# Peptides against a protein of PDB entry 4CIC, part 90

Target 1, 148 residues: chain A of PDB entry 4CIC
Amino acid sequence: KVSTKGHYGVQAMFDLAQHFGEGPVSLKSIAERQGLSEPYLEQLIAVLRKAGLVKSVRGAQGGYILAREPRDIKVGDIIRVLEGPIAPVESVSQDDPEHSLKFDFSVTKSVWEKVKKSIEEVLDSITLADMLKDAEEAQMAQGYMYYI
Target 2, 147 residues: chain B of PDB entry 4CIC
Amino acid sequence: KVSTKGHYGVQAMFDLAQHFGEGPVSLKSIAERQGLSEPYLEQLIAVLRKAGLVKSVRGAQGGYILAREPRDIKVGDIIRVLEGPIAPVESVSQDDPEHSLKFDFSVTKSVWEKVKKSIEEVLDSITLADMLKDAEEAQMAQGYMYY

## One batch from the design tools (peptide; made by RFdiffusion4, then SolubleMPNN)

Design b2_p18_4_s3 (from b2_p18_4, 5 letters changed)
Fold by OpenDDE base, seed 3:
Structure b2_p18_4_s3 (fold): chain B 148 residues (1-148), chain C 147 residues (1-147), chain A 18 residues (1-18)
Amino acid sequence: as target 1 above (148 residues)
Amino acid sequence: as target 2 above (147 residues)
Amino acid sequence: DLTDSAIGLAADDGDSFI
């Protein structure tokens, strides 16, 4: 599972991609379209801005824009910014200190490393431009279903 | 992150694979070798047994064995048994009913479905026999470094 | 309950389940 933070971060970035070239988008409008709380979105946008994926525009028509073209932002870039490095295994919470013999069995690690690599490859293969294209194709397909 | 349950389940199943053909292994011995609490391991083994991946042997030399050959058990089979279907996105907990407008944006779902599929393909490509081979190769490589 | 999914993305904090 992608964390809620990663999931909503990708949604917010995708919303900004849909409006790329149309000027600044308000947090309120993103929140409304994506079904997010505005305060939560503000936290996500702050992180994304700090990472240089989003820019803030000041003024009466102020808001946020993508800092790069949609083709130059991978889903993997968004996830790494919001969640950090993809870890394949939950760190066993230290909450049971007595029995946490981390027998970090090397062979089981290799399984999880393969999973990690696979996830990274997928997320790094998908750009916001790819997502825009997929959305357009889906909308066209739905449009054709209503005209038949 | 694989859940702690999935991680330890794979470890326990791998321990049973290492002893496959040697007879029943006690939960205590698995717990000791894998650094698990015996009560936690008992819960894992109960699920794995119910799913038909593990068999219990009764008696003084009782314990557990793999129900199938190591080549016939995928890591994906173990994970599906312990954790259920791999879900790519956390279901936003219903705990904030007011703001959980699940704008389940279809395009974001497709990203997570691709991630899910990729994980499933990896986990279904690895058997306990593959893990045994990898362990043997690693042990040989270490042995050659000490000579 | 949300912790039930097999494979999570994030490193340190327990919340990232892929």
Scores: peptide ipSAE 0.037, ipTM 0.796, DockQ to the pose 0.190; fails the geometry check
Fold by OpenDDE base, seed 5:
Structure b2_p18_4_s3 (fold): chain B 148 residues (1-148), chain C 147 residues (1-147), chain A 18 residues (1-18)
Amino acid sequence: as target 1 above (148 residues)
Amino acid sequence: as target 2 above (147 residues)
Amino acid sequence: DLTDSAIGLAADDGDSFI
């Protein structure tokens, strides 16, 4: 499961992608659109900014923008920044070296590594630009359904 | 992340697969081999038994066996039994119907559905028999490295 | 601290996987 932090981080980044090229977006406006508390969003944005995915703009029309184009930001990049490496299992404490020597441990580990790789491949295959396109296609499909 | 419950459930099922055809295995012996507490393993085995993945055998040589052959048990089956449906995100409370109507919610949901599908495909592609084979191959590779 | 891994299934209700 993606944590609430990862989930809302992707939503906040997607909101910034929808406004890409319109100038800086205020945290308040993102919070209102995404249904997030402003303090919680501020924590997410601080991490994303430190990782270089978001830029802060100062001034009367200040706020946040994507630091790169939507096509140059993968969902996997956002998740890795917010949550760290995609781990399919909570590391059963590697601290028991005796468990690491058990043959069974190596085989079960390989299952989780396959899951990890699969998740990484999916999240690295989706950009914010792909999400914008999927959004446009869904809006067009709804528009057609109202005209039939 | 697979929970500790899912992780140890797969280990316990794999231990039973390694002993498949040797007769019933005691919970104590599984717990000792897998480094699990016996009470924790008892909870896992109770769920797996209720789902029909494990059978209990009664008597002096009583214990547990796989209910099906290792080739007929997917890792995905074990995981679904222990943890339910593979959900990639905690359901942000669907209880705010206003959030469900936001266009952005549908697109982000589709990302998580793609992740879910990918995990399901991987876990449904791996059987306990595949794990046994991977184990044998790893033992053979270690044996060759010592010669 | 490996607890902070991205695909946190919620800690609270014990049934949460990936």
Scores: peptide ipSAE 0.037, ipTM 0.802, DockQ to the pose 0.393; fails the geometry check
Fold by OpenDDE base, seed 1:
Structure b2_p18_4_s3 (fold): chain B 148 residues (1-148), chain C 147 residues (1-147), chain A 18 residues (1-18)
Amino acid sequence: as target 1 above (148 residues)
Amino acid sequence: as target 2 above (147 residues)
Amino acid sequence: DLTDSAIGLAADDGDSFI
């Protein structure tokens, strides 16, 4: 299961992508649209800002913007920032050197590395711009279902 | 992260695959080889047995065997039995119908469905027989580094 | 860790696995 943090982080970044070029968006408005608690969103945005994916704008119309264009932000980038490296297996404690040397451990590790690589490839293949396009296509498809 | 349950379940099933055709293996011997606690392994084996991936053999040489050939057991089968359906996202509570209807939720859901599908494809592409082959190839490669 | 969260097959045990 994608962590709640990763899930909501992608939602918040996607909301900022939908408003990209319109100016700063308030945390309150993002929270209301995405159904997030404002305090939880503040924590997510703080991490995303520190990583340089989001910028804060000050003033009466202050808020947050994407720090990069939607095409220059991969889902994998958001994910690595919020959750750290995509590690499919907890490093079973390096502290038992005998476990690390067991041949069976190497084979099972290779399975999880294959899963990791697969997830990384998927998440690095999807940008916020791709998500915006998928959104537009889905809206058009829904609009056509009301006209038929 | 693969759960500890999924990780150790795959290890235990792989140990049984390595001994496939040799007869029943004791839980103690699996636990010792895989570095698992015997009580924890007993819980895993109980689930795997109920799912029909493992069989118990009774008697003085009693223990466990794979219920199927290693080629007929996917890593994905083991994982689904231990962990349930590969769900990349927690179902954000179906109880908020308004969240389910938000367009943004649909797009973000599609990202996670792509991740799910990718994980399922990988795990369903690997059998215990593939793992046995990878093991044999790695042993041969280590043997050649000593010559 | 998002591979912890997205590969996390089991529901209730608190280590969110991707």
Scores: peptide ipSAE 0.039, ipTM 0.799, DockQ to the pose 0.348; fails the geometry check
Fold by OpenDDE base, seed 4:
Structure b2_p18_4_s3 (fold): chain B 148 residues (1-148), chain C 147 residues (1-147), chain A 18 residues (1-18)
Amino acid sequence: as target 1 above (148 residues)
Amino acid sequence: as target 2 above (147 residues)
Amino acid sequence: DLTDSAIGLAADDGDSFI
């Protein structure tokens, strides 16, 4: 499972992408649009800001903006920042010496490495700009269904 | 993360594949080779048996065998049996009406569907027979490094 | 019903996201 953290992080970043160039967006407005608790969003935004994906703007109309253009932020970048390295399998803690997998099953590891690579390739192929385009296309398609 | 259940399930199924055609393997022997607790393995095997991936053999030399040939069992089949449908994102429980995602962000869902499809394609491309072949190739390569 | 999907992307930190 992409953690709830990764899922909501992508939603929050997509909200910021939709408002890119319109100025700073308040956490409250993002939380309301994305159905997130404001305290939870504050934690996500703090991590994303520390990673340089988001900037804080100070002032009466303060808030957050994307630190880079939507085309320069991959979904994979967001996931790596929030969840760390994309790993398909939990490292069975090598630290339990009694449950030390006596056989480093290199073959089983290879299966998970193939899965990892495939996930990384997909997530690194999708930018926030691609998501914006897909949203516009979906809205246009819905708009056409209301006119028929 | 593939759950510990999926990970160990693939290991247990791979152990049974390595012994395919040699007769029934005891849970104890699988547990010892795979570094699993026997009670945990018993739970995994019960699920795999119910799904028809494993057969129980009764007798003095009783145990478990693969229910199908290694070539006819995909890693994706094992994962779907143990973990259910491959989905990359936890369904944010639609059941919390207060946290109902007011916007069904079809776009975000589409991202996760692309990830899901990619994972399914990989896991459905790998059989237990492919894993056996990879193990043989790795053992041969190690054997050449010891000479 | 995509509820129980087990394939979590998890960071290298040792906690099992079951």
Scores: peptide ipSAE 0.036, ipTM 0.800, DockQ to the pose 0.180; fails the geometry check

Design b2_p18_4_s4 (from b2_p18_4, 7 letters changed)
Fold by OpenDDE base, seed 1:
Structure b2_p18_4_s4 (fold): chain B 148 residues (1-148), chain C 147 residues (1-147), chain A 18 residues (1-18)
Amino acid sequence: as target 1 above (148 residues)
Amino acid sequence: as target 2 above (147 residues)
Amino acid sequence: DLTDSAIGLASDEGDSFI
């Protein structure tokens, strides 16, 4: 399972991508559209801003924008910012050097490293621009279902 | 992250694979070799047994064995038994039909479905026999570093 | 109970579950 933080972070970033070029979006409007609490979204946006994925715009029409074009933001970048490095297994403390456990640990670790690599490859292959395109294609497909 | 349950379940199943064909292994010996508590291992083994991945042998030399050959047990099978279906995101309750949220939800859902699929493919591509082979290769590689 | 899903990715606990 992706953490709630990663999930909602991707949703919030995708909302900002949908409004990219339209100017700053208020946290309230993102929260309403994404079904998020404003306080929770504020925490997510603070982290994303610190990482340079989001910019704050000041003024009466202030809010947030993507700091980069949607094509220049991978889902993997969002997840790494919000959740840290993709770690498939917590490093069980290496602290007991004497037990024969090291070897079995290495083989099981290799399984989880393969899982990690696969997740990283998928998340790094998807940009916010790809998500925008998938959204547009899905909207067109729904629109055609109403005309048939 | 793989849950502690999934992680230790794979370790316990791998230990049973290493002893496959040698007869039943005691929970105590698995727990000692894998650094697991016996009570925790007993819970894991109970689930794995109910799923038909492990068999119990009764008697003075009783214990547990793999119910299938190591080649016939995928890591994905172990994980699905212990943790249930690989779900990349909890289904946020579909309950609010009115909000425009459905569409954005569908696109984000598709990202997580791609992640799920990739994880399933990896875990279903690895058997306990593959893990045994990787272990043997790693032991040989260490043996050659001493010469 | 969908909570025990295999890759403990979605625990509400702040750890990186991916």
Scores: peptide ipSAE 0.038, ipTM 0.800, DockQ to the pose 0.181; fails the geometry check
Fold by OpenDDE base, seed 4:
Structure b2_p18_4_s4 (fold): chain B 148 residues (1-148), chain C 147 residues (1-147), chain A 18 residues (1-18)
Amino acid sequence: as target 1 above (148 residues)
Amino acid sequence: as target 2 above (147 residues)
Amino acid sequence: DLTDSAIGLASDEGDSFI
């Protein structure tokens, strides 16, 4: 499961992508559009900003912008920043010496590594620009359904 | 991250696959080999048994066996039984009416559906028989490093 | 009612659900 953090992080970044080139977007406006609390969004944006995916603009019309073009931000980049490395298995803490998984069977690990690789490939294949395009196509398709 | 339940469930099923055809395996022996508590393993096995992936054998030499051949059990089957449908995103409970994600943007959902499909394809491509083969190949490779 | 048994991808240090 993508964490709530990853999910909402992608939503917030997508909102910023939809407004890319229009200037800074306020956290309030993002929160309202994405159904997020402002305090929660502030935490997400702080992490994304520190990672260089988002920039803050100061002033009365201040807010946030994407730090890169939508085509240069992968969904995988957002997830890695918010959740860390895509690890499909909870590393059972090696720290409980009694529950030392003596037989970390290389085979079970290899299954999860295959899952990891597959997730990474998918998330790294999708940019914010791809998401914008998909949104435009979906809006056009809906628009056509209202004109029929 | 696969839940601890999914992870240990695959390990327990793999242990049963390694002993397939040798007769019933005790929960104690599985727990010892896989580094699991017996009570935790009992819960996993109960779910797997109810789903028809494992059978219990009664008697003094009783225990558990795979209900199907290792080739007929996918990792995806085990995960679906233990964790339910592979959903890559925690469904933000629609039950909080105030946090109704009004804009369930079809686009964000489509990203997660692509991830889901990819995970399902991988997990459904791996059987317990494939895992047995990979283990044998790894043991042979280790055996060659000691010579 | 297929309860959304979403696979919780958890890590040790915290609920980093993937």
Scores: peptide ipSAE 0.036, ipTM 0.801, DockQ to the pose 0.165; fails the geometry check
Fold by OpenDDE base, seed 5:
Structure b2_p18_4_s4 (fold): chain B 148 residues (1-148), chain C 147 residues (1-147), chain A 18 residues (1-18)
Amino acid sequence: as target 1 above (148 residues)
Amino acid sequence: as target 2 above (147 residues)
Amino acid sequence: DLTDSAIGLASDEGDSFI
């Protein structure tokens, strides 16, 4: 499971992608649209800003914008910033000294490394621009179903 | 992250695969080899047995065996039995009534469904027999480095 | 702290976070 932090972080970044080019968006408006508490969103945005994925704009119409174009932000970038490295297994302590246990540990570790790599490949293959496109396609499909 | 339950479940099943054809293995011997508590392993084995991945053998040399050959047990089968369906996101309550939130939810959901599918494909591509082979290859490689 | 990994398969309560 992607943590609640990763999930809502992707939603908040996607909200900023939908408003990309419209200027700064307030945390309040993002929180309302994404069903998040403002304090929780503020923590997410602070991390994303520190990582250089989001910029803060000061002024009367101040708020947040994407620091890069939606095509230049992968879902994997967002997840790594919020959650750290994608680790499919908690590091079972390598401290088991017996040779047999080390061997079994190496084989099971390789399974989880394959899972990790697969997740990384998927998340690094999806940009915020791909998500915007998928949203537009879904909206068009829904519009066509109302005309039939 | 695979839960501790999923991780140790795969290790316990792999231990049983290494001893496949040697007869029943005691929970104590598995627990000692895998660095697990016997009570924790007993819970895992009970679930795996109920799912038909493990069989109990009664008698003086009683214990557990794989219910199928190592080639017929996928890592994905073990994980699904122990953890349930591979779900990459907690179900955020669909109860947000506003149309805009439903749409954003659908797009983000599709990302997590792609992740789920990818994990399932990997775990369903690896059998206990593949793990045994990888173990043998690693042992041979280590043996060649000592000569 | 490796516990905070994005794809948290393990909740403390034994829910599968794969």
Scores: peptide ipSAE 0.036, ipTM 0.803, DockQ to the pose 0.416; fails the geometry check
Fold by OpenDDE base, seed 3:
Structure b2_p18_4_s4 (fold): chain B 148 residues (1-148), chain C 147 residues (1-147), chain A 18 residues (1-18)
Amino acid sequence: as target 1 above (148 residues)
Amino acid sequence: as target 2 above (147 residues)
Amino acid sequence: DLTDSAIGLASDEGDSFI
């Protein structure tokens, strides 16, 4: 599962992508549109800013902007910044906290590495620009359904 | 993350695959080989048995066997039995339990659905027979490094 | 509950469920 942090991070970055070129967006406006708490969004944005995915603009019309074009930001980049490296298996048992997963089973490890690689490939294949395009296509499709 | 349950379930099923055709394997022996607690393994095996992936054999030489051939059991089948449907995103925030992830963002949902599909395709592409083959190849490669 | 069942991605360091 993508963590809540990763999920909301992608949402916040997508909101910034939708406003790319329009100038700085306030955290409040992002929080309102994305249904996030502003304090939680501040934490996410702080991490994303430190990683150079987001820039802070100061002033009366200040806020945040994407640091790069939407096409130059992969979903995988956002996830790696917020969550770190993708690990396909939990190292700690929730059911048995005393039993650390002995990853020593080489064959099972290879299965999880294949899963990891597959997820990385998917997330690295999707940019914020791809997401913008998908949103436009969805809006057009909905618009056509209201005119019929 | 594959849950610990899924991970250990795959290990236990793989252990049963390695002994397929040799007769019933005791839970104790699986637990010892896989480094699992026997009580935890009993819970896993109970679920796998109920799903028809494992059979219980009764008697003095009783234990468990695969219910199907290793080629007829996908890793995806094991994971779906133990964990249910693969969900790519948590529906509930651990950090803010009052904020259910509003999955209502259609575009982000599509990203996670792509991730889900990719995971499913990988897990459904791997059988216990494939894992057995990979283990044999690894053992042969190690054997050649020792000669 | 529903959190446990998902094949998530985890970071080695923390709660990153993918």
Scores: peptide ipSAE 0.035, ipTM 0.796, DockQ to the pose 0.178; fails the geometry check

Design b2_p18_5_s1 (from b2_p18_5, 12 letters changed)
Fold by OpenDDE base, seed 3:
Structure b2_p18_5_s1 (fold): chain B 148 residues (1-148), chain C 147 residues (1-147), chain A 18 residues (1-18)
Amino acid sequence: as target 1 above (148 residues)
Amino acid sequence: as target 2 above (147 residues)
Amino acid sequence: SFQSDDILQIPSTDELAV
């Protein structure tokens, strides 16, 4: 389960990707289109901006744009910015040195590290451009369902 | 991040795997060896027992055993029992039917479904027998570092 | 603090120590 923050962050970035090249998009319009609270979106966008994934445009038609092309933004990049490193198993405090318990912790840790790596590989394999393509394909599929 | 419940459940099942064939293990001994609260472990074991992953043995030397061989228990089986289906994203309430939003939700949902599938594949690829082997290899490696 | 919506919550070391 991606956190609500990660989920909504990806949604907001995807909305900006859909409008890439059309100029700046207002937070209000993103919030309305994505079913997000505008104040919550402001917090997400502030983090994404600080990380250099989005840019603010000032002026009467101001708002936000992607800072990079959709092909140059991975879902993994968005998640890492919002959630931090896809957290390894927080290191069980090594502080009790004595008992055989450390070894069992090592094996279970390795399981979760494998899971982490798998998640990272998936999220790093998906760009906003891939998501745009998937959206276009799904719209075409819906369009074909109405014509049949 | 696997829930604390899933994590401790895997630890408890792994402890039972390490003692597989040696007879029933007391919850107290598992709790002590895994650094778990005994009452918490009782709750976990109750769920695992109900799912048929562990058996209770009654008697003076009673306790718990794996219900199956370690090779026949996947980590994914343990997690599904304790946490339910590896839920991808909480279904954002579909209840606002009108706006073009449904499509964007579909694409983002597909990303999380890919993540879910990848997690399931990993967890279903690891058995308690694989974990036992990894533990043996790591013990051997530690033994060789002391020589 | 792992929020409820986290994909997988690997317990923190601090949560394992409790």
Scores: peptide ipSAE 0.021, ipTM 0.772, DockQ to the pose 0.126; fails the geometry check
Fold by OpenDDE base, seed 2:
Structure b2_p18_5_s1 (fold): chain B 148 residues (1-148), chain C 147 residues (1-147), chain A 18 residues (1-18)
Amino acid sequence: as target 1 above (148 residues)
Amino acid sequence: as target 2 above (147 residues)
Amino acid sequence: SFQSDDILQIPSTDELAV
C-alpha cells in the first residue's frame, strides 16, 4: 500500500509536472486542485524541496516548480524521499535477534524482499513524464468519446 | 510495505507449513518459535481459521493445522485474508468526488494500480511450499558450509 | 518497542499496507 504521504506527494509532484515550464505554482493552487490541506502540502513540499525534487521561487508570483524535468523524476524517487526506502524489511530483523529461529526469519524476509524489489521496479519505471503522457492520452480519449 | 499483521501471519502460516502432516501445533509453540505474543497470534489465527486457511483441532494434543496443503496456499491468500485486498485504490476515489480533478486522480490511481498488480503477482507466485523448499535449500547450504 | 514499520498505507484502509 502507498501511504497517504506518498500518494499525496505523487499528486503534488504530478500537479507541478502539469505546470512545468509555465512558472511557479502556489501551494494554495496545488492544494485546491489536489484536494489537499495547504498545511499538509507545506510539509510535503518542504521534504521534496530538501531532497532537491522541487524548487521554491520567491516573489509576488512565487511558489514551487519541479527542480528537474518530469522525465528525470521517477515515482520511486518521490516515494523514497517521502517515505524512505520502500519496505525496509530490515527493521523486522533488528528487534528480537535472540529468540526467532534465524532461518525462518530469512525465508519470510526473502518474500518481503521480493515484494520490495517488485514495487521498486514498478515505481522506478514510471516517470512524471509518463504520467503526463497517460493524462494526455486519457484526455484525448475522453474528447473523442464526446464527439461520437 | 507488509504490515506487522501480514508479516506475522505469513510467519505463523509458515510455521504451520513446517509441521504439516505432523499433527496439530499449539499456539504457544508457534508463538515461541516465531517470537510472537500468544494473544496476538490468537487474533491472527482466528482470522485465518475463519477464512479456512487453518483448522482447529480439539483435544489434549489440540492446536492448529493448515487447512490445505502448503502448495495450495499462496502468500497472497494469507495477505488478502489478513489485510484485505492489496491496495484498494478504489477507496481513495470515494471520499472527495467533488473537488479532485477526476483526471489527475485517474492517473495517480493508475500508478497505484500498477503497484498493486505487481505486488499481487509476486505474492500469488509464492506458496508455502515454495517457502518450505527455500528453507530446505538454505539449511542444506548451511550444512555444506560446516563440512 | 516494536517499531511499527511505516507501511505504505493507502489512506482508505486503516490496515497496514503491503
Scores: peptide ipSAE 0.020, ipTM 0.778, DockQ to the pose 0.145; fails the geometry check
Fold by OpenDDE base, seed 1:
Structure b2_p18_5_s1 (fold): chain B 148 residues (1-148), chain C 147 residues (1-147), chain A 18 residues (1-18)
Amino acid sequence: as target 1 above (148 residues)
Amino acid sequence: as target 2 above (147 residues)
Amino acid sequence: SFQSDDILQIPSTDELAV
């Protein structure tokens, strides 16, 4: 599971991508459009800001913007910032030589490492720009269904 | 996250695969070899048995066996039994037509569906027989490093 | 309580709580 934190973090970053170039967006506006609580979004944005994925603009028309172009932000980058590194399976401490248990643990570990690698490859293959394009294509497809 | 339940379930099923054809294995023996608590393993085995992945053998030399050959059990089958369907992202209820929110939810949903599909493909590509082979290859590689 | 949301917690490698 992408945690609720990862899921909502990608939604918030996608909202900022949709408004990229339009100036700063308020947290309230993002929260309303994405169905998020504003206090929860504040926590997410604080982490994303610390990681340099978003910038805060101060002033009466202040808010947040993406710190980079949508094409330069992978979904994997967002998830790594919010969830931490897509960690390798915790190495059971190498130090106990006697337990026959080490081998069975190594094979099961390799299964989860394969799963991890597959997730990383997928998430690193998708940018916010790809998500914007998919959104535009979906809107066009809906628009054509209403005119037929 | 493959839950602790999924992780330990795969370990228990792999232990049964290593003993496939040797007869029934006691839960105590599996628990000792896999570093699991016996009560926790009893719960896992009960679910796996209900799903038809393991069989119980009764008697003084009773225990559990795989219900199918190791080649006929995918890691994905074990995980689906223990965790339920590798859930699609909870469909936010389709029913509210008015919210502009539906579209953004659809694009983010598609990302998680791609992740889900990739996980399913990996887990469905690995059988208990593949895990047994990987174990044998790793043992051979260790044996050759000592000579 | 069947919390449906427990998709595959990949063992902690760091918490991509899938």
Scores: peptide ipSAE 0.020, ipTM 0.776, DockQ to the pose 0.234; fails the geometry check
Fold by OpenDDE base, seed 4:
Structure b2_p18_5_s1 (fold): chain B 148 residues (1-148), chain C 147 residues (1-147), chain A 18 residues (1-18)
Amino acid sequence: as target 1 above (148 residues)
Amino acid sequence: as target 2 above (147 residues)
Amino acid sequence: SFQSDDILQIPSTDELAV
């Protein structure tokens, strides 16, 4: 599962990508555009900043910028930063000792590893630049629908 | 992420596949072999039975069998039965009205749809028969390490 | 209430698994 955290993190990073080269954007403006709570966004941005995907700019026109070009940030990079390694199966909480997943089934594990690999390949194939391009294409398509 | 339910469901179905053609297996025996609680397994099997992936046999030697041959059951079929449609992102609980995901971003949605499709393709490419074959190959490989 | 540890749940708008 991409968590809500991963989902919103990708949205926030995409917003920053749309404003890349325009200077710093405020968390408030991102929150408003993306329909996120500002406090939640602050937590996401803090993690993304610590991972070096986002930079903070201080001052009256301060805010956040992408730390790298949109082409150099994969969706997979964002997800790994926010959620850690892409795990295809939720870790059965160790807290119930009776349900020690004896992962003795190498075969079942191999199924999940195949799923993991597939997810990683997809997420690593998509950059923020690809998302920007897709957005432009979608806007052009919508623009054509409004002008016809 | 595949849920614990999906994970254990695949394990239980794989156990039934390993015993396919040998007759009905008891839930107790499946639970013991797979390290599952019997009550939890009962819930899983009830869902799988309702979906027509498992059959119950009544009597003294009763239990459960696969309703279809292992080659005719995909991992994706098991997951869809247990978890519903493969969704790559957790549903943001509607309970916080302030966080109305204005899914206005067709682009972000498209990313997740690509992930979904990829997962579906993988899970639909693996049958219980494929898993049986992989298990046999793994057992042979381990057998060669012990000689 | 088994927390349905749902698979890769895309927030599909409609299927709130309760």
Scores: peptide ipSAE 0.019, ipTM 0.774, DockQ to the pose 0.169; fails the geometry check

